# Designs tried in a protein design run: peptides against a protein of PDB entry 5KEZ. Part 251

Target 1, 320 residues: chain A of PDB entry 5KEZ
Amino acid sequence: NVAIYNPFRPWWERYQPVSYKLCTRSGNEDEFRNMVTRCNNVGVRIYVDAVINHMCGNAVSAGTSSTCGSYFNPGSRDFPAVPYSGWDFNDGKCKTGSGDIENYNDATQVRDCRLTGLLDLALEKDYVRSKIAEYMNHLIDIGVAGFRLDASKHMWPGDIKAILDKLHNLNSNWFPAGSKPFIYQEVIDLGGEPIKSSDYFGNGRVTEFKYGAKLGTVIRKWNGEKMSYLKNWGEGWGFVPSDRALVFVDNHDNQRGHGAGGASILTFWDARLYKMAVGFMLAHPYGFTRVMSSYRWPRQFQNGNDVNDWVGPPNNNGVI

## One batch from the design tools (peptide; made by RFdiffusion4, then SolubleMPNN)

Design b2_p26_3_s2 (from b2_p26_3, 13 letters changed)
Fold by OpenDDE base, seed 3:
Structure b2_p26_3_s2 (fold): chain B 320 residues (1-320), chain A 26 residues (1-26)
Amino acid sequence: as target 1 above (320 residues)
Amino acid sequence: GVPGPGLFVFPGGDTEVGMPEWGLNR
């Protein structure tokens, strides 16, 4: 991914890929392979956060400022480490004036235009699908158990399916023969927008963002809500089917006040209430549960916004 | 510097617009 130095190595640089090389601030490919092996040997499975909707931001300077030293040029859409070129992006398909998503009520813009300037891959192209599949298959062959598909809302479900159909079975050294990778898709659907979580059910599980948002409101006792109202929690609250849901109290975005849930989201900053929410989630049978592991950073609120929301995990000069 | 994107962006940054009162009405 891009190495960002202003601000200094933010967490979100990880979501700006310039190659599919397994060398980042977290380690190199050999270290990753070693970790996956050690984890699998003791029954701990690894799921990779796969960023496949886009490459880095269109405004990032060209050069070799990347975690693996690969050259890239956002201006010319040149990513030779893949390789991608200008033919592999949706610049010509997006019809907005900016090239970015401007109207989230237009499903076509949401999927064909750039998410906040991130160069949008032409996932309709078999070439692009194959490059992504090669990346994911390399990870599968290393021994990962599955994937979180980042920004799935911004990809056509059929394009995702086409990629998934190219995936290998899981590594038989640790998984039963014929096992398929576990897939969950990051889709934000709080209602009121044209793209629905149900559009993605055919590809795997989806994130249920209503879960953390509503649970936070209830535990905070906002709007007169009570814990007793959770008697029909899950599908009874209009959430996606349990077998399609991945549930969580918070994620890295809404922990920072971004994304779905807003101020209702409980985080480790609200220690007591957060423990209550996580405890409830783990005790309740609805959905596949995910627990967040995060870190403290020096929050500085200005006009209601944390100006340090970019701060990455504890590190030594950018290396974890 | 280049601003970092969140993984989920709502128009105008509003993260709570359109949330129905699912549980209270059932």
Scores: peptide ipSAE 0.024, ipTM 0.567, DockQ to the pose 0.032
Fold by OpenDDE base, seed 4:
Structure b2_p26_3_s2 (fold): chain B 320 residues (1-320), chain A 26 residues (1-26)
Amino acid sequence: as target 1 above (320 residues)
Amino acid sequence: GVPGPGLFVFPGGDTEVGMPEWGLNR
């Protein structure tokens, strides 16, 4: 991914890929392979946060400022380490004036335009699908158990399916022969937008953002909500089917006080209430549970927003 | 991923939050 130095190595630089090389702030491919092996050997499975919707921001300077030193040029859409070129992006498909998503009520914009300036890959192209599949298959062959598909809302479900159809079975050194990768898709569906989580059920599980939002409201006793109302928690609250749901109290985005779920989201900053929420989540049978493991950072609120929401995990001069 | 827009409940009703700028250098 790109190496961002202003601010200094933010967490979100990870979501700006310039290659599919396994060389990041966390280490190189050999170190990753070693980690996967060690984890698998003790029954800990690895699921990769796969950033496949886009490459880096369109305004990032060209050069070799990347975690693996790969050259890239966002201006010309040139990512030779893949390789991608201008033909592999949706620049010509997006019809907005800015080239970015401007209206989230337009499903076509949401999927064909740039997410906050991130160069949007043309996932309709078999070439692009194959490059992504090659990346994911390399990870599968290393021994990962599956994937979180980042920004799935911004990809056409059929394009995702086409990529998934190219995936290998899991590594038989650790998984039963014929095992398929576990797939869960990040889709922000809190209602009110045309893209629905149900659009993605065919590809795997989907993040249920209503879960954390509603649970936070209940535990906070906002709007007169009571814990007793959780008696029909799950589908009874209008959530996706349990077998399609990945549930969580918070994620890295809404932990920072904005986005999906907003102020209702409970985090480790609200220690007591958060423990209640996580405890409830783990005790309740609804959905596949994800527990957040995060870190503290020096929060600084200005106008209700943390200006240090960019701060990444503890690191040594950018290296984790 | 990057934060997305959505409706969430806070005291006083529902609100919609837009996406912050995550895709570019700050």
Scores: peptide ipSAE 0.017, ipTM 0.526, DockQ to the pose 0.080; fails the geometry check
Fold by OpenDDE base, seed 2:
Formats: structure tokens, sequence, C-alpha cells
Structure b2_p26_3_s2 (fold): chain B 320 residues (1-320), chain A 26 residues (1-26)
């Protein structure tokens, strides 16, 4: 991914890829392989957060400022480490004036235009699909158990399916022969937009963002809500089917005031209420549960916004 | 530097609460 130094190595640099090399602040490919092996040997499975919708931001300076030193040029859409060129992006397909998503009520814009300036990959192209599949298959062959697909809302479900159809079976050293990777897709569906979580059920599980948002309001006792209303928690609250849901109280975006739920989302900053929410989630049978492990950072609020929301995990001069 | 995008960017940044379809009265 891109190495950003202003601010100094923010968390979000990880979501701006310039290659599919397994070489980041967390380590090199050999170290990753070693970690996967050690985890698998004790029954801990690894799921990779796969960023496959886009490459880095269009405004990032060209050069070799990346975690593995790969050259890239956002201006010319040149990513030779893949390789991608200008033919592999949706610049000509997106019809907005800016090239960015301007209207989230237009499903075509949401999927074909740039998410906040991130260069949008032409996932309709078999070449692009194959490059992504090669990346994911390399991880599968190393021994990962599956994937979180980042920004799935911004990809056509059929394009995702086409990539998934190219995937290998899981590594038979640790998984039964013929096992398929576990897939869960990040889809923002809080209602009111044309893109629905159900559009993605055919590819795997989906994130249920209503879960943390609604649980937060209940536990906070906002708007007269009571814990007793959780009697029919799950599908009874209009959530996706349990067998399609991945549920969580918070994520890294919510902890920084980004995305769904706003102030209703419970985080470790609200320790007592957060423990209640996590305890409830783990005790309740609805959905596949994900527990957050995070870190504290020096928050500084200006005009209601944390100016330090970029701060990544504890590190030693950029090394984690 | 380029501002960091959130992974979960939702227009309006909030959810509807207290509606019957969200199970409060069910």
Amino acid sequence: as target 1 above (320 residues)
Amino acid sequence: GVPGPGLFVFPGGDTEVGMPEWGLNR
C-alpha cells in the first residue's frame, strides 16, 4: 500500500493499495506465512481484509513511497507491480463530473465511480478479475481461511461472484479437501438507498451494520428504548437472515465517528456499556459474531471532530 | 497528504431510530 507520512503512517493507508504484494508495516510475506502456519497449527484461522474495489487515491503523488517500494502513478493509472494501466479503471464508465460518487441514490455511481477519490477498478474486465483472483489464491494457498471483502457495496455482486468462482479450495494441509473460503462482504445497508445487503447474499455473508447501531441506542436508553425490546432481536428487527449476517458492536470506522450509527455506536471509550453490548452479542444466537480488538489514541476534538482520527495502532517509528 | 477515506462512508452519517419497522413495537 501507499506509505503516508503526513499524517505519520495513518491507519487508512492500508486501504490504498498499489500492489498485491504481501509486504506491509506488519511484515513481509515470509513472516505472514509463518504467522498463518502457527495460527492454523493451533486451530486459529486467518481471514484477510481484501481491498479489491480500488487502488490508491487519485491525488497521491507518484513514486515509490509504498510499503514494498513498488512504483505507482495515480495520475496515469499506472500500477506496474500488478500490472494495471488506464484500461483497468472505470474512469470512462463513471459519468459524474468529478469522477467520484456524487449521489448514493444512484446505484451505478456507487459502483462505477470513485469512492472518495480512490481509483475505481474495472471489475467487469476478466483481466482485472484474474489479477484479483491471483492475489486471493496466493493467500488461500498460504493457508488463510477466507476473506472480508472491503467496500463490497461499491462492487457489482456479479463481478464479485466472477472473482469468487476463480478461487481455489482451501489448503488441504489444514482444511478438509474441497473446503471453500469463508466470505463476508462489507455492505452498508441501513435502508433508504437502492443497494441492499440482499444483493450480495449469493456471494457469502454480509455485514449487518444495523446491529451495532440499534444495540447502541437500546443500551444507551435513547428515545425510550428498553432492553426488553430485544426479545425478538435479529430477524424480528428487520435484520438480514442469521445465516447471512456477520454482526459486531463496532469497527475501526465507528470508533472514529465515521459511518453508520454515529454517536449511538458503543466502543471501548464507553467501557461499561460496551462490555454489556459485547456480552449480549456473544450470548445471543443471531448471526456470526466478530469481536473488536483495538487501541487507545490521544483524541483531540475540534468542532466536534477528532483531529487525531487518523492515528494507527501503537508502533515503533512506523513499524508495528 | 491525501485525506484518508473511511471504509464505511454513509451519507448523513446516522441511522433511523425508534421506528416500528426496527422492532420496538414487535
Scores: peptide ipSAE 0.025, ipTM 0.541, DockQ to the pose 0.030
Fold by OpenDDE base, seed 1:
Structure b2_p26_3_s2 (fold): chain B 320 residues (1-320), chain A 26 residues (1-26)
Amino acid sequence: as target 1 above (320 residues)
Amino acid sequence: GVPGPGLFVFPGGDTEVGMPEWGLNR
């Protein structure tokens, strides 16, 4: 991914790929392979947060300022480490003046235009699908169990399916022969937009963002809500079917007060309430559960916003 | 520098509480 130095190596640089090489601030390929092997050997499975909707931001300077040293040029859409070129992006398909998504009520813009300046891949093209599948298959062959598909809302479900259809079975050293990768898709559906979580059910599970938001309000006793109301928690609360739901109390985005749930989201900063929420989630049968493992950063609130929400995970990899 | 993209995009900004259609009345 791109190496951002202002601010200094933020968490979100990880979501700006310039190659599919496994050499980032999280480690190199050998270290990753070692981790996957060790985890699999003790029954811990790995799923990867796969960023396949886009490459880096359109405004990032060309050069070799990347975690693996790969050259890239956002201006010319040149990513030779993949390789991608100008033919592999949706620039000509997006009809907005900025080239970015401007109206989230237009499903075509949401899927064909740039998410906040991120160069949008032409996932309709078999070449692009194949390059992504090669990346994911490399991970499958290493021994990962599946994927979180980042920004799935911004991809056509049929394009996702086309990529998934190219995937290998899981590594038979650790998984039963013929096992398929576990797939869950990040789709932010709080209602009010044309794109629905149900559009993606055919590809795998979907993130249920209503879960953490509503659980937060209940545990916080907002709006007179009570724990006893959780008796019909899940589908009874209008959530997606349990067998399609990936549920969580918080994620890396809403932990920072952005997006779904906002102030209702419980985090490790609210230790007691958070433990209650996580405990409830793990005890309740609804959905496939995900527990957040995060880190502390020096929060600095200005006008209700944390100006340090960019701070990345503690590490020295890629720093010195 | 280029500002970090919001990976969590919600039109109209952050929400503090759930929508009325959520919960027991549904």
Scores: peptide ipSAE 0.025, ipTM 0.539, DockQ to the pose 0.031

Design b2_p26_3_s3 (from b2_p26_3, 13 letters changed)
Fold by OpenDDE base, seed 2:
Structure b2_p26_3_s3 (fold): chain B 320 residues (1-320), chain A 26 residues (1-26)
Amino acid sequence: as target 1 above (320 residues)
Amino acid sequence: GEPHPGLFVLPGGDTGVGMPEHRLNR
C-alpha cells in the first residue's frame, strides 16, 4: 500500500493498495506464511481484509512511496506491480463532475465512482477479476480460511460473484478437501439508500451495521429503550437473516465516531457498557459474531470530531 | 489531503476528503 506521512502512517493507508504483494509495515510474505501456519496448527483461522474495490487515492503522488517499494502512478492509473493500467478503472463510467461518489442515493455512482477519491477498479473486466482472484487464491493457498470483502457496497454483486467463482478450495493441509473460503462482505445498510444488504446474500454473509447501532441505543437506555425489548433481537428488529449476518458491537470506523451507528456505538472507551454489549452479543444466537481488538490513541476532540482519528496501532517509526 | 477510506467525520468537522453519507448515522 501507499506510505502516508501526513498524517504519519495512518491506519487507513492500509486501504490504499498499489499492489497485491504481501509486503507491508506489518511484515513480509514469509512472516505472514509463518503466522498463518502457526495459527492454523492450533485451530486459529485467518480471515483477510481484502481490499479489492479500488487502488490508492487519485491524489497520491506517483513514485515508490509504498510499503514494498513498488512504483505506482495514480494520475496515469499505472500500477505495474499488478499490473493495472488506465483500462482497468471506471473513470469513463463515472459521470460525476468530481469523479467521486457525490450521491449515495444513486446506486450507479456508489458502484462506479471513486469512494473518497480512491481509484475505482473496473470489476466488470475479466482481467481485473482474474488479478483479484489470483491475489485471493495466493492467500488461500497460503492457508487463510476466508475473507472480509472491503467496500462491498461499492462493487456490483455480480462482479463479486464472478471473482468468488474463480477461487480455489481451501488448503487441504488444514481444511477438509473441497472446503470453500468463508466470505463476509462489508455493506453499510441502515436503510434509506437504494443499495441493500440483500443484494449481496448470494455471495456470502454481510455486515449488519444495525446490530451495533441498535444494541448501543438499548444498552445506553436511550429513548426509553429497555433490555426486555431484546426478546425478538435479530430478525425481529429488522436485521438480515441470521445465516447472512456478521454482527459486531463496533469496528475500526465507527469506533472513531465514523460511519454507521453514530454516537450509539459502544466501544472500549465505554468499558462497562461495552462489556455488557459484547457479552450479550456472544451469548445471543443471532448472526456470526466478530469481536473487536483495538488500542488506545490520544483522542483530541475539536468541534465534536477527534482530529486524531487517523492514529494507527502502536508502532516503531511506522513499523508495526 | 489525501483520500482515506472509512473516515466518517461528523457533520461540521471534515478532517478528511469528505464524509460519505452512507456511513453517517442520521
Scores: peptide ipSAE 0.022, ipTM 0.636, DockQ to the pose 0.044; fails the geometry check
Fold by OpenDDE base, seed 1:
Structure b2_p26_3_s3 (fold): chain B 320 residues (1-320), chain A 26 residues (1-26)
Amino acid sequence: as target 1 above (320 residues)
Amino acid sequence: GEPHPGLFVLPGGDTGVGMPEHRLNR
């Protein structure tokens, strides 16, 4: 991915890919392979946060300032490490003046325009689908069990399906023959927008952002909410079907107060309430559960916003 | 951060459900 130095190596640089090489601040490919093997050998499975909707920001300077040293040029849409070129992006399809998503009530913009300046891949193209599938298949062959598909709202469900149809079965060294990768899709659907979580049910599970948001309000006793109301938690609360839901108390975005859920989201900063929420989630038979493992950073609130919400995870592997 | 815009958050901290726009995750 792109190496961002202002601010200094933020967490979100990881979501600006310039190649599909497994060289990041989390480690190199050998280290990753080793970790996957060791985890699989003790029954711990790995899913990868796959950023396949886009490449890096259009405003990033060209060069080799990337975690694996690969050259890239956002201006010319040149990513030779893949390779991608100007023909592999939706620049010509997006009809907005800026080239960015301007109206989230326009599903076409949401899917064909750039998410906050991130170069939007033309997932309709078989070439692009194949390059993504190659990346994911490489991970599958290493031994991962599945994927979180980042920014799924911004991809056409049919394009996602086309990619998924190209995927290998899971590595038979650790998984039963014929096993398919576990797929869950990040779709923020709290209502009010044309794109729905149900649009993606055919591809796998979807993130249920209502879960953490509503659970937070209940545990915080906001709006007269009571724990006793959780008796019909899940579908009874208007959530997606249990077999399509991936549920969580918080994620990296809403942990910082900027994602879906707002201030209701419980985090490790609210230790007691958070433990209650996580405990409830793990005990209740709704959805596939995900527990957040995060880190502390030096929060600095200005006008209600943490100006240090960019701070990346701690590392001891040097500046790479 | 630039990527992954969140839903609009009201001044009171509530998620702006049904809002037509997302805000940047900054």
Scores: peptide ipSAE 0.019, ipTM 0.592, DockQ to the pose 0.043
Fold by OpenDDE base, seed 4:
Structure b2_p26_3_s3 (fold): chain B 320 residues (1-320), chain A 26 residues (1-26)
Amino acid sequence: as target 1 above (320 residues)
Amino acid sequence: GEPHPGLFVLPGGDTGVGMPEHRLNR
């Protein structure tokens, strides 16, 4: 991915890929393989956060400022380490003036235009699908158990399916023969927009962002909400079917006070309430549960926003 | 109180991702 130095190596640089090489701030491919092996050997499975909707931001300077040293040029859509070129992006498909998503009530914009300037891959192309599948298959062959698909809302479900149909079975050294990768898709559906979580049920589980938002409101006793209202928690609250839901109290985005869930989201900063929420989530049978493990950073609020929300995990001069 | 369907509206609406404004270098 792109190496960002202003601010200094933010967490979100990881979501701006320039290649599918397994060289990151966390280590090289050999180190990753070693970790996966060690984890699998003790029954801990690895699920990769796969960024396959896009490459890096269109405004990033061309060069070799990347975690694996690969050259890239966002201006010309040149990613030779893949390789991708201008033919592999949706520049000509997006019809907005900016080239970015401007209206989230337009499903076509949401899927065909750039997410906040991130170069949008043409996932309709078999070439692009194959390059992504090769990347994911390499990880499967290493021994990962599945994937979180980043920004799934911004990909056509059929394109995702086409990629998934190219995937290998899991590595038989650790998984039963014929096992398929576990797939969960990041889809933000809080209602009121045309793209629905149900559009993606055919590909795997989806994130249920209503879960953390509503649970936070209840635990905080906002808007007259009471714990007794949780009697029909799950589908009774209008959430997706349990067998399609990945549930969580918070994620890395809304932990920083922004995005889906708003101010109701509970985090480790609200220790007592957070423990209540996480405890409830783990005790309740609804959905597949995900627990957040994070870190402290020097928060600095200006106008209600943390200006240090970019701070990544503890590191040694950028190396995690 | 009785269980309810959990209707709510978040201020600001959906932005596609959790923190889309932070995906690019500032």
Scores: peptide ipSAE 0.020, ipTM 0.557, DockQ to the pose 0.089
Fold by OpenDDE base, seed 3:
Structure b2_p26_3_s3 (fold): chain B 320 residues (1-320), chain A 26 residues (1-26)
Amino acid sequence: as target 1 above (320 residues)
Amino acid sequence: GEPHPGLFVLPGGDTGVGMPEHRLNR
């Protein structure tokens, strides 16, 4: 991915890929392979956050400022380490003046335009699908158990399906023969927008952002909410079917006061309430649960916003 | 800025359910 130095190595640089090389601030491919092997040998499975909707931001400077030193040029859409070129992006499809998503009520914009300037891959192209599948298959062959698909809301479900159909079975050294990767898709659906979580049920599980948002409100006792209202928690609250839901109290985005759920989201900053919420989640049978492991950073609020929300995990000169 | 969009809800307000649009972080 892009190595960003202003601000200094933010967490979100990980979501700006310039190649599919397994060489990042977390380590190199050999170290990753070693970790996956060690984890699998003791029954701990690895799921990769796969960033496949886009490459890096359109405004990032061209050069070799990347975690593996690969050259890239966002301006010309040149990513030779893949390789991608200008033909592999949706620039010609997006009809907005900026090239970015401008209206989230327009499903076509949400999927064909750039998410906050991130160069949007043309996932309709078999070439692009194949490059992504090659990346994911390499990970599968290493021994990962599945994937979180980042920014799934911004991809056409059919394009995702086409990629998934190219995936190998899991590595038989650790998984039963014929096992398929576990897939869950990040889709932000809090209602009110045209894109629905149900659009993605055919590909795998979907993140249920209503879960953390509503639970936060209840635990915080906002708007007169009571714990007794949780009697029909799950589908009774309008959530997706349990067998399609991946649930969580917080994620890396909404932990920082933004992202889906807003201020209702409970985090480790509110330790007591957070423990209550996580405990409830783990005790309740609804959905597949995910627990967050995070870190403290030097928060500085200006006008209600943390100006240091970019701060990544503890590191040594950018290396974790 | 951060690549992930989200919904901002005010303390004491609704949970963001039913909001028509995401808000971009940057």
Scores: peptide ipSAE 0.022, ipTM 0.598, DockQ to the pose 0.045

